# Peptides against a protein of PDB entry 3V4L: the designs that were tried, part 22

Target 1, 386 residues: chain A of PDB entry 3V4L
Amino acid sequence: GQPLAKDKVALLIGNMSYWEHPKLKAPLVDVYELTNLLRQLDFKVVSLLDLTEYEMCNAVDEFLLLLDKGVYGLLYYAGHGYENFGNSFMVPVDAPNPYRSENCLCVQNILKLMQEKETGLNVFLLDMCRKRNDYDDTIPILDALKVTANIVFGYATCQGAEAFEIQHSGLANGIFMKFLKDRLLEDKKITVLLDEVAEDMGKCHLTKGRQALEIRSSLSEKRALTDPVQGAPCSAEALVRNLQWAKAHELPESMCLKFQCGVHIQLGFAAEFSNVMIIYTSIVHKPPEIIMCDAYVTDFPLDLDIDPKHANKGTPEETGSYLVSKDLPKHCLYTRLSSLQKLKEHLIFTVCLSYQYSGLEDTVEEKQEVNVGKPLIAKLDMHRGL

## One batch from the design tools (peptide; aimed at target 1 H80 G81 I166)

Design b2_p13_2_s1 (made by RFdiffusion4, then SolubleMPNN; from b2_p13_2, 6 letters changed)
Fold by OpenDDE base, seed 5:
Structure b2_p13_2_s1 (fold): chain B 386 residues (1-386), chain A 13 residues (1-13)
Amino acid sequence: as target 1 above (386 residues)
Amino acid sequence: MTELVSTDPELSE
């Protein structure tokens, strides 16, 4: 019969904004495009940008809670990384220079935990360098992995080599994602699909002799990312998984705020990533006696580290939102919340209306506090330990 | 010209 997945779950991490290391660009586009493709494949996708060590650990723990017997698990990582003694380390954005294994997440430890869940398929897509870190002499004592015959690694580069991104004046993919995205929807065994991606990368003049895809697998079954999810959740665990994923993707409802002056503001929300939300405001009704009227958002929780200079922009692009701008309503003010994983409390903020009456020189202000609860990933309480 | 940049932190110095 056709293989069935009990469910399909993906965690995508893109680290770019390193504190002590060179900033990357490709992970933004790569995580976004891969998210959209995996959603078309009926994956439950959590997509996260710019995670600290603690935030990465919590994201992996929440991902592991979504895994169970016969579930397909996919981990994608794009960022800095290294490989010591055949162990792959993902580097968090807060990692010191030099970083060590104690500052990083070991992929083989995650694999061990996925094997304990009796997953149907484990896919790791690692878009990072695989050079040895000579500042880390730690030999990780890993317990022997179980022989599950359901593991696939797609490494963006070969052992001891670098991964590359394309330096372009616009948004561009990393080399791996550039080729992966063109084949990811194909109904093929995942190892066959990755072999075709490796061949496409090997034909490219940019990557010849610089970067080559390595496929490492023990996959004994014909499993594909296109494999259908087994029908309606019949187990308590499947219901919990569906509810947990739904919580991490629940946007606040769009609101119509009414001010005492008779101005009405539409407040809306859009997800760019599981930890990145755009707030947008528009004037939907203005009394004729009001000649000038501006609405802005302010007084965000301190945990979000929102610079007011980057809030209330006339375009999504001015907030740093280049990917979802086409799906947003026009003629709004836009604010990008890029660190929703840091939110400990409810998202409470102020909508301020500044307006002027015809024949009055002075501006009048009205304010309304808005509580939208915990949006997106903030519902998972990733910061419960701080 | 499309240039490849290494994602290795040691080569960006």
Scores: peptide ipSAE 0.209, ipTM 0.766, DockQ to the pose 0.489
OpenDDE base, seeds 1, 2, 3, 4: peptide ipSAE 0.206, 0.201, 0.104, 0.201; ipTM 0.767, 0.765, 0.660, 0.760

Design b2_p13_2_s2 (made by RFdiffusion4, then SolubleMPNN; from b2_p13_2, 8 letters changed)
Fold by OpenDDE base, seed 5:
Structure b2_p13_2_s2 (fold): chain B 386 residues (1-386), chain A 13 residues (1-13)
Amino acid sequence: as target 1 above (386 residues)
Amino acid sequence: MTKLVSTDPQLSL
């Protein structure tokens, strides 16, 4: 019969904003495009940008809670990384310089934990460098992996080689995602699909002799990312998985705020990533006696590190949101919350209305506090223990 | 002109 997945779950991590290391650009676009493709493949996708070591550990733990017998698990990582003694290390944004294995996440440890879940398929897509870290002589003592014959690694580069970004004016994919995205929806065995991506990358004059896809697999079955999810969730574990994923993707409801002056403000929310939300405000009603009227959001929780200079922008692009701008309402003020994983409490903030009456020189202010609960990934409490 | 840039952080040391 056609292979069936019990469910399909993906964790995508894009690290760019490193504290002690060079900033990257490609992971933003790569995580976004891969998220949209995996959603078309009926994956439950958690997409996260710019995670610390602690936040990456918690994201992996939450991902592992979504895994169970016969579930397809996909981990994508784009960022800095290294490979020592055949172990792949993902570098968090807060990693010191030089970093060591104790500052990083070992992919083979994650694989061990995925094998304990009896997953139907384990796919790792690692868009990182594979050079040895000469500052880390630690040999990880890994327990022997189980022979599950359901593992696929797609490495963006060869062993001991570098991965490359395309330095372009504007948004561009990394090299791996540039070719992967064109084939990812094909109904093919995942190892055959990745082999075709490797051939396409090998034909590119930019990457020829610099970067080549390595496929490492033990996949004994004809498994594809297109494999249908087995019908309605009938197990308690499948129901819990669906509820946990739904919680991590729940946006606040759009609301209409009414001020005493008779101004009405529409407040809306959009997800860019599982940890990145855009707030937008618009004036939907204004009494004719009010000649000027501006609405802005302020007083965010300190945990979010919101710079007021980047809040309340006339375009999504001025907030740093280039990807979702087309899907957002026009003629709003926009604020980007890029660190929802840090939110310890409910998202409480102030909507401030500044307005002027006809024939009065003085500006009047009205304020309304808004509590939207825990949006998106903040419902998983990824900060538990800080 | 499209330039490849290494993502290796060790090149900045």
Scores: peptide ipSAE 0.286, ipTM 0.823, DockQ to the pose 0.575
OpenDDE base, seeds 1, 2, 3, 4: peptide ipSAE 0.195, 0.280, 0.271, 0.239; ipTM 0.780, 0.822, 0.812, 0.801

Design b2_p13_2_s3 (made by RFdiffusion4, then SolubleMPNN; from b2_p13_2, 7 letters changed)
Fold by OpenDDE base, seed 5:
Structure b2_p13_2_s3 (fold): chain B 386 residues (1-386), chain A 13 residues (1-13)
Amino acid sequence: as target 1 above (386 residues)
Amino acid sequence: MTELVSTDPQLSL
């Protein structure tokens, strides 16, 4: 019969905004495009940008809770990384310089935990460097992996080699994602699909002799990312998985705020990533006696590190939101919350209305506090223990 | 000309 997935779950991590290391650009576009493709493949996708070591550990732990017997698990990572003694290390944004294995996440440890779940397919897509870190001589004592035949690694580069970004004046994919995205929806065995991506990368004059895809697979079965999900969730574990994913993707409801002056403000929310939300405000009604009227959002929780200079922009692009701008309402003020994983409490903020009456020189202000609960990934409490 | 930049953080040391 056609192979069936019990469910399909993906964790995508894009680290760019390193504290002590060079900033990256490609992970933003790569995580976004891969998220949209995996959603078309009926994956439950959690997409996260710029995670600390602690936040990465919690994201992986939450991902592992979604895994079970016959579930397809996909982990994508784009960022800095290294490979020592055949162990791949993902570098968090808060990693020191130099970083060591104790500051990083070992992919083979994650694989061990995925194998304990008896997953139907494990796919690792590692868009990072594979150079040795000469500042770390630690040999991780990994327990013996179970002999399981449903593992696929796609490494964006060869062992001991660098991964590269395309230096462009604008948004561009990393090299691996540039070729992967064109084939990812094909109904092919995942190893055959990755072999075709490797051939396409090998034909490119930019990457030829600089970066090559390496595929490692134990996959003895014909498994594809296109494999259908087995019907309605009938197990308690499948119901829990669906509820946990739904919580991590729940946006606040759009609301109409009514001020005492008779102005009405529409407040809306959009997800860019599982930890990145755009707030937008628009004036939907204004009495004719009010000549000027501006609405802005302020008083965000301190945990979000919101710079007021980047809030309340006339375009999504001025907030740093280039990807979802087309899907957002026009003629709003926009604010980007890029660190929802840090939110310890409910998202409470103030909507401030500044307005002027015809024939009065003085500006009047009205304020309303808004509680939208825990949006998106903040429902998983990824900060538990800080 | 599309230039490739290494993502190796060790090149900045």
Scores: peptide ipSAE 0.287, ipTM 0.818, DockQ to the pose 0.564
OpenDDE base, seeds 1, 2, 3, 4: peptide ipSAE 0.285, 0.277, 0.280, 0.278; ipTM 0.821, 0.821, 0.814, 0.818

Design b2_p13_2_s4 (made by RFdiffusion4, then SolubleMPNN; from b2_p13_2, 6 letters changed)
Fold by OpenDDE base, seed 1:
Formats: C-alpha cells, structure tokens, sequence
Structure b2_p13_2_s4 (fold): chain B 386 residues (1-386), chain A 13 residues (1-13)
C-alpha cells in the first residue's frame, strides 16, 4: 500500500541579519516559498527568520514536541553554517566572530532527538556552506545513532564546499531552493526527487563546477513528501499537536476602532512568517468636518525592538515586506513586526489618530490602547526556559 | 548579470 504519514511537521529557519557576519538575502524568499509548497503538501509549517542561538534552540525543542511515532519531520535551514568531522552546524544570527560549536546548533544532535520520537521520516534540507571551521577544534562525541532507516539529508552543496545565492536586481532564491521548488510537489520517493534536483542543478551553467547537491540517505522505504496524512487525529497526542500548531498560526482578529471625533479605523493583521506579522490601519469612516486624518501605531513592547522610523509606512515594501504585499489591503499604513519570538507578554500597542477639523489650524490627537494577546509564534512562549 | 555570491562568512571579509 502507499505509505501513510501519521502527521507532517516542518520547521523552516532562515537566518540573514547576522550581527557579526555577512548578511544574506536568499533565506527570506527561500523560507517563504518552501513554506507555501509544504503547506500544499499538508505539512504543519513553522517558519522563522533571524533567530538567536537561544531562539533556535527553543524552536527546535517546540518542533520536537510536535514529533511522534510515524510523523514526518522536515527541518530546513538557510543561513551561515559549517561542517566539522561530518557534523553540520547551523549558525545563529547572534553568533560571535569567530563562531564555535558552542554558539551553534548541531544538526546530528537534532537528528538523535528526532530518532527518539520514532518518526516515520526525517528530512533535513541544509542550505548552508559545508566548509570546515578552523576556529572550532571541538570534536563532537556523538552517541551512535539508531538504525532507523528513515533519514534523508539534502545538502545544498558538497562536503567542504560553499553554498551560493543568486545576486540580481530584486528578490532571488538560493541555488538549492531555485531547483528544489520546481520539483517539491512531485509524487516521488524523496531521494529520487532530490536526485532529479541534483541533475537540474548540474545542468545549470551558473552552478556547474561551483555547487552540487549532496544526498545522504538511509531511507529503505518508498516515502514521499506527497504521502497522505493518516485520517482524523485518533490520538490525544495528535490533537495536542494540531492545537499547538494552530496556536502558532493564529492571527489577531481585525478590529474596528471608533474614535470620539466619529472617525472609524480598521486595524488588520497579516502573517508573513510564524514570527513576522504586518499590522495595517485604514480609515473606513471620516466625518465631513474632518479634512485630514491619519492612524499611526505606536508604543509597542520594548522586547520587539521596533524602530518608529520603519513603522507606519505607506506601502508594505517600505517596511521590508515584499512577499505578502499583493495579499494586503491597499491605502493603509503598514508596520512590520519581525521578531514575535521575543514577545514575552501580550502585544499591547497604541493606535494614535491625528486629525484636523475644517477651519482649525491645529491637529487633534486621540489615542486607543489595543491588546491583541500573543500573536502567532508568541503563543508558544519560546522563552519559558528562563 | 546574474552572479553567484557565496554564503561563506569567511569569504565575505
């Protein structure tokens, strides 16, 4: 019979905005496009950008809580990385220069923990460099992995080599995602799919002799990312997993705010990633005696590190949101919250209406505080380990 | 022209 997944869960991490290292561009597009493709494959996807070491550890721990017997687990990482002694290290955005294994997440340690969950399939897609880090002399003493025969690694590059992104005018994929996205929906054994991606990459004149996909697999069964999820969740664990994932993807409801002057504002929310939300405001009603009015959002929690210079923009693109702008209402003011994983408390902020009456030179302000609870990933409370 | 940029942090110094 066709293999069944008990469930499908993916964690996607894209690190770009490094503090002490060169900034990347591709992970933004790569995580977004892969998220949309994996959702079409009935994956529960958590998508996270720009994580610190602590935030990456917590994201992996929360991902491991979603894994269980016969669940398909997929980890994707795009960012800086290295490989020492056959161990792959993902570099957090706060990693020092030089970084060491103590500042990084070891993929083989994550694999060990996934094997303890008796998963149906473990897929790692590592879009990072695999050069040796000569500043890290640590030899990880890894315990012997269990023989589970359900592991697939897709490395964007070969051992000891670099991964590349496409530099052009505008948004571009990394090289791996450029080819992976064209085949990811194919009903093929995952190792066959990745082999076809490797052939496509090898035919490209840009990548030929610069980057080659490496596939490492112990997968004995014909498992595919297209394998159907086993029917209604019949276990308490499956219900908990579904509820936890739903919480991590719950947007605040759109609000209609009414001011004393009779102006009505629509406040709306959109998810770009599990840790990235756009707030948008629009004037939906204005009394005729008010000639001009604008609705600004301000007084955000300090944990979110929101620069007011980047808030309340006339376009989503001016906030750094290029991917979801087509799905947003037009003629709003937009604010991008890019670090929802840092939110310890409820998202409380102020909506400030600035307006002018006909025949008065002075602007009037009215303010309303808004509490939207914990949006998206902030519901998982990734900080509960402090 | 489409260029490939390495994601290696050591080569970007």
Amino acid sequence: as target 1 above (386 residues)
Amino acid sequence: MTELVSTDPELSL
Scores: peptide ipSAE 0.229, ipTM 0.772, DockQ to the pose 0.527
OpenDDE base, seeds 2, 3, 4, 5: peptide ipSAE 0.216, 0.219, 0.214, 0.225; ipTM 0.765, 0.766, 0.762, 0.772

Design b2_p13_3 (made by RFdiffusion4)
Pose (drawn by RFdiffusion4):
Structure b2_p13_3 (pose): chain A 386 residues (1-386), chain P 13 residues (1-13)
Amino acid sequence: as target 1 above (386 residues)
Amino acid sequence: SHTSELVSRAANL
């Protein structure tokens, strides 16, 4: 009568800043939006931006670790894609020009690994181009798939076609997400809902005849993204899964820093993606003997490769964040730490204080080191092992 | 100023 989910887990990857290929813009916005919608459908969501080949493989391994028998598994990719010999490929940011299947992740490989975990539902939303990579000489000769009647594909475009994004100077949106976001919360069967999305997508003027939604499904059960999760977890296996999930979305505590000069610096942290964190510095207290002072953040782990133009900015928007000043506490210095999947080490940076005493010209520098551990996805240790 | 363009998510194919 009523189909049930043991759990609902999602992996969303949005690649924009390609090294050898045109950079995209809508992936960040689309990924942010799909996480919020999928969380309303009670999904354990992993949101990641600008992953290399190696990094993309680890995200799949962490996602597979969160899937067991009866778990609904969902994969959303927005970035560069190509389709050769019946296989779909997602292109990582580190991809060379020209690139091959070896440089890329085959979706069929990910699907087989999910079947090995006995998942109740396998949903793939591929928001990518589907043309031939004429340079790809290798044909993977992949093993046949087990007939499981729970595989669902939401291709943003058809084979040999292109998926499009509107790059309006402001926000920038993807076409698949423009029509998906208004319908995703419906209690319809996943295949029916995706078809209703395909109808509204045909009413699109910008993309008519160039992009159409393609649905491929084996699903023989009235399963939906709104189906309920098996109430009380109470199983030991179910508990290990909730811990593994909470292990990735831990944010440092908003700490207060005391300086030898009697100045207080409030240090705040904000989550944007599992891969993205925002730090803000507010000067909370200073003694009367000091009037002039600015707090600035430096000495980040080189693995993160933090550009100076994205740090110590008056507003969060100036750092490239999707989060806006109404979401983040007002008046601090905001700094954006994207690329946490690059952190093998523990997070250590210096909160540097440049200040001046009453009646003196000289400028005094007081540096204080801060260790915030492994925030968010850095806690998963994706680089662990030999 | 503001610009708007429809852009493919195709790589250098």

Design b2_p13_3_s1 (made by RFdiffusion4, then SolubleMPNN; from b2_p13_3, 8 letters changed)
Fold by OpenDDE base, seed 1:
Structure b2_p13_3_s1 (fold): chain B 386 residues (1-386), chain A 13 residues (1-13)
Amino acid sequence: as target 1 above (386 residues)
Amino acid sequence: MEETKVVSFAPNL
């Protein structure tokens, strides 16, 4: 019979905004496109951008809590990375220059922990460089991996080589994701799918002789990303997994705010990623005696590092949100919260209505405080280990 | 024609 997954869970990490290293662009689009494709494959997807070491550790721990016997686990990473002695290291955004293994996440350690969960399939998709880091002399003593015969690595590049992005029109895609996305929905054994992606990448004149996909697999079974999820969650663990994922993807409900002047504001929320939310405000009712009015959001929690210069934009694109702009209401003011994993408390902020009456020169302000609880990934309390 | 750039994910070490 066709193999069944007990469930399917994916963690996607895209690191771009490095503090001490070159900024990347591709991880933004690549994580977003892969998220949408994996959702069509019935994966529970957590998508995270720009994580610190601590935040990456917690994201992996939360991902491991979603894994269980016969669950398909997929880890995707796009960012800076290196490979020493056959160990792959993912580089957090706060990594020093130079970084070492102590500042990075070892993929083989994550694999060991995934093997303890008795998973049905373990897929690693690593869109990072695999050059040696000569500043890291650490030889990881890895314990012997279990013989689970269910492991697949797709490396965007060969051992000792670089991974690349293609920048065009201000957007970028990783070369790996550019070819992976065209085949990801195919009902094929995952190693056959990746081999076809490798052939497609090999035809790319831009990276010929610079980047080639490497597949490492112990997968003895014909497992595919298309394999159906086993029906209704029969176990308490499957119910907990479904609830935990749903909790991490719950948006605040849209609100209608009423001001004393008779202006009504619609406050809405959209998810770009599990840790990135767009807030938007629109005027839905204005008394005729009010000639001009605008609704600004302000007084965000300090943990979110919201620069007021980047808040309250007339377009989603001016906030840096290019991907979800088509699904957003038009004629709003937009604010992008890009670091929801840092939020310790409830998201409390102020909606400030600035308005002018006909025949008065002075601008009037009214303010309302809004508490929307913990949105998206902030419900998981990924900071609880401090 | 918008210039297509190929950029490495290599860190500056």
Scores: peptide ipSAE 0.262, ipTM 0.804, DockQ to the pose 0.745
OpenDDE base, seeds 2, 3, 4, 5: peptide ipSAE 0.164, 0.247, 0.189, 0.208; ipTM 0.746, 0.793, 0.763, 0.769

Design b2_p13_3_s2 (made by RFdiffusion4, then SolubleMPNN; from b2_p13_3, 6 letters changed)
Fold by OpenDDE base, seed 1:
Structure b2_p13_3_s2 (fold): chain B 386 residues (1-386), chain A 13 residues (1-13)
Amino acid sequence: as target 1 above (386 residues)
Amino acid sequence: METTEVVSMAPNL
């Protein structure tokens, strides 16, 4: 019979906004496109952008808590990386220059921990460079991996080579994701699917002789990303996993705020990623005596590092949100919260209504504090390990 | 003409 997954869980990390290294562009679109495809494949997807070393460790730990016997685990990473002695290192955004293995996450260590969970399938998709880091001569003492015969690596590039992004019209895709996305929904053994992606990359004039996909697998079974999830949660652990994932993807409910002047504001929330939320405000009712009014959001928690210059924009695109703008209501003010993983407390902020009466020159302000609890990934409390 | 650019994802080490 076709193999069944007990469940399917994916962690997608896209690092772009490096402090001490060149900024990338591709991980934004690549994580978003892959998230949408894996959701169509019934994966529980956590999607995270721009993580520090500590935040990446916590994201991996939370991902490992979702893994259990017969669960399919997929880790995707797009960002800077290196490979020393056959060990792959993912580089966090706060990594120093030069970085070492002590500043980075070793993929083979994550694989060891996934093997302890008795997973049904382990897939690693590594959209990063595989050059040696000559500043780090540390040979990781890796314990012997278990012979689980359920591992697949898709490396965007060959050993010792660079990965590339294609920039077009202000957007970028990784070369790997450009071809992977066209085949990811195919009902094929994952190694066969990746081999077809490798052929497509090899036929492209942009990639030929520059980048080639490397597939490394021990996968003895015919497992596919399309493999159906085993029906209703058969265990308490499966129920806990479903609840934990749902909790990490719960948006605040839309609110109708009423001001003393009689203005009504709709406050809404949209997820771009598990750690990125758009807040939007719209005037839904205005008394006729009020000629002008705007609803601004302000006084965010300091942990979110919100620059007021990037808040309260007339378009989602002006906030840096190009992906979800089509699904947002029009004629709002938009604010992008891009670091929800940093939120230790409840998301409390102020809605400030600025308005003018007919025949008065002075602008009047009314303020309301809003508490929306912990949105999205902030519900997992990734900081509890300190 | 929309310029397609191929950019390395390599860090500056």
Scores: peptide ipSAE 0.335, ipTM 0.831, DockQ to the pose 0.711
OpenDDE base, seeds 2, 3, 4, 5: peptide ipSAE 0.328, 0.334, 0.327, 0.329; ipTM 0.827, 0.827, 0.824, 0.827

Design b2_p13_3_s3 (made by RFdiffusion4, then SolubleMPNN; from b2_p13_3, 4 letters changed)
Fold by OpenDDE base, seed 3:
Structure b2_p13_3_s3 (fold): chain B 386 residues (1-386), chain A 13 residues (1-13)
Amino acid sequence: as target 1 above (386 residues)
Amino acid sequence: SMTTELVSFAPNL
């Protein structure tokens, strides 16, 4: 019979906004495109941008809680990274310069923990450089991995080489994701799919002799990302997993705010990623005596580090949201919350209506506080212990 | 001109 997954879970991390290292661009689009493809494959996807070391550790811990016997686990990482002694290190955005293994997440340690969960398949897709870090001489003492015969690594590049992005018109895609996305939905054994991606990538004139896909696999079974999920959750653990994933993806309900002046505002929410939400405000009713009115959002929790200069934009693109703008209402003010993993409390903020009456020069302000609870990934409390 | 640039994910160490 066709192999069945008990469930399918993916963690996607894209690090771009490094503090002490060159900023990247590709992880934004690559995590988004891969999220949409894996959702079509019935994966439960957690997608996270710009994580610190601590936030990456917590994201991995929450991912491991979603894993169980016969579950397919997929980890994708796009960002800075290195490889020492055959160990892959993912570099958090807060990593010092130079970074060491103590500042980074070892993929082989995550694999060990996935093997303890008795997973049906372990897939690692690593869109990072594989150069040696000469500032880290730490020889990792790895415990012997279990012989599970269910491991697949897709490295965007070969050992000692760089991974690259193609920048075009301000957007970028990773070379690996560019070719992976065209095949990811194919009903093929995952190693066969990755071999075809490697052949397609090998035709790329830009990366010829600079980047090549490496596949490392112990996969003894014909498992595919297309393998169907087993039907109705037969266990309490499967129900808990479904509930835990659902928590991380619950948006606030859209609100209709009514001001004393008779202006009505629609407040809406959209997910770009599991830790990135767009807030949008629109004037849905305005009395005729009010000539101008705008609905600003302000007074965000300090944990979110919201620069007011980037809030209340006339387009999603002006907030740095280029991916979901087609699915958003038009003629709003837009604010992008890019760090929901930092939110310790409820998302409380102020909606400020600024308006002018016909024949009065002075602007009037009315304010309403809004509590939307913990949106998206903020429900997982990924900051626990900071 | 649409400049296509290839940018490395390598950090400046």
Scores: peptide ipSAE 0.275, ipTM 0.791, DockQ to the pose 0.760
OpenDDE base, seeds 1, 2, 4, 5: peptide ipSAE 0.272, 0.240, 0.250, 0.273; ipTM 0.792, 0.775, 0.781, 0.789

Design b2_p13_3_s4 (made by RFdiffusion4, then SolubleMPNN; from b2_p13_3, 5 letters changed)
Fold by OpenDDE base, seed 5:
Structure b2_p13_3_s4 (fold): chain B 386 residues (1-386), chain A 13 residues (1-13)
Amino acid sequence: as target 1 above (386 residues)
Amino acid sequence: SETTEVVSFAPNL
């Protein structure tokens, strides 16, 4: 029969804004494009940008809670990385320079934990460098992996080589993602799909002799990313998994705020990533006696590091939101919350209305506090214990 | 002409 997945779960991590290392650009677009494709493949996708070591560990732990017997697990990483002694290390944004294995996440450790979940398929897509880190001489003592015959690694580059991004007119794409996205929806065995991506990358004159896809697989079955999810979640574990994923993707409800002056403000929310939300405000009703009227959001939790200079923009693009701007309502003020994983408490903020009456020189202000609970990934409490 | 730049993901170690 056609192989069935019990469920399909993906964790996508894109690290760009490194503290002690060169900043990257491609992971933003690559995580977004891959998220949209994996959603079309009926994956439950958690998409995260710019994670610290602690935040990456917690994201992996939450991903492992979504895994169970016969579930397809996909981990994508785009960022800095290295390979020592056949072990792949993903570099968090807070990693020191030089970084070591104790500052990084070992992919083979994650694979071990996925094998303990008895997953139906384990796919790793690693868009990172595979050069040796000569500053780390640590040989990880890994326990022997189980013979599960359900493992696929797609490395963006070969052993000892670099991965590259292509920058065009302020946008960048990883070379791996550029070719992967064109084939990802094909109903093919995942190793055959990746082999076709390797051939397409091999035709690219920009990276010929610099980057080549490596496929490392132990996959005895004809498993594809297109494999259908087994019908309605009948198990308690499937219900828990669906609830856990739903919590990480729940947006606050849009609300209409009514001010004493008779102005009505629509407040709305959109997800760019699992840890990135856009807040937007619009004036939906204004009394004729009010000649000028502006609504802005302020007083965010300190944990979010919101610079007021980047809040309340006339366009999504002015907030740094280039990807979802087409799906947002027009003629709003926009604020991008890019670090929802840092939120310890409820998202409480102020909506301030500044307005002027006809024939009065003085500006009047009214304020309303808004509590929207824990949006998106903040429901998982990724900072429990700090 | 859109300038194409190829940038490595290698950190400056």
Scores: peptide ipSAE 0.235, ipTM 0.783, DockQ to the pose 0.737
OpenDDE base, seeds 1, 2, 3, 4: peptide ipSAE 0.216, 0.172, 0.233, 0.220; ipTM 0.771, 0.743, 0.780, 0.772

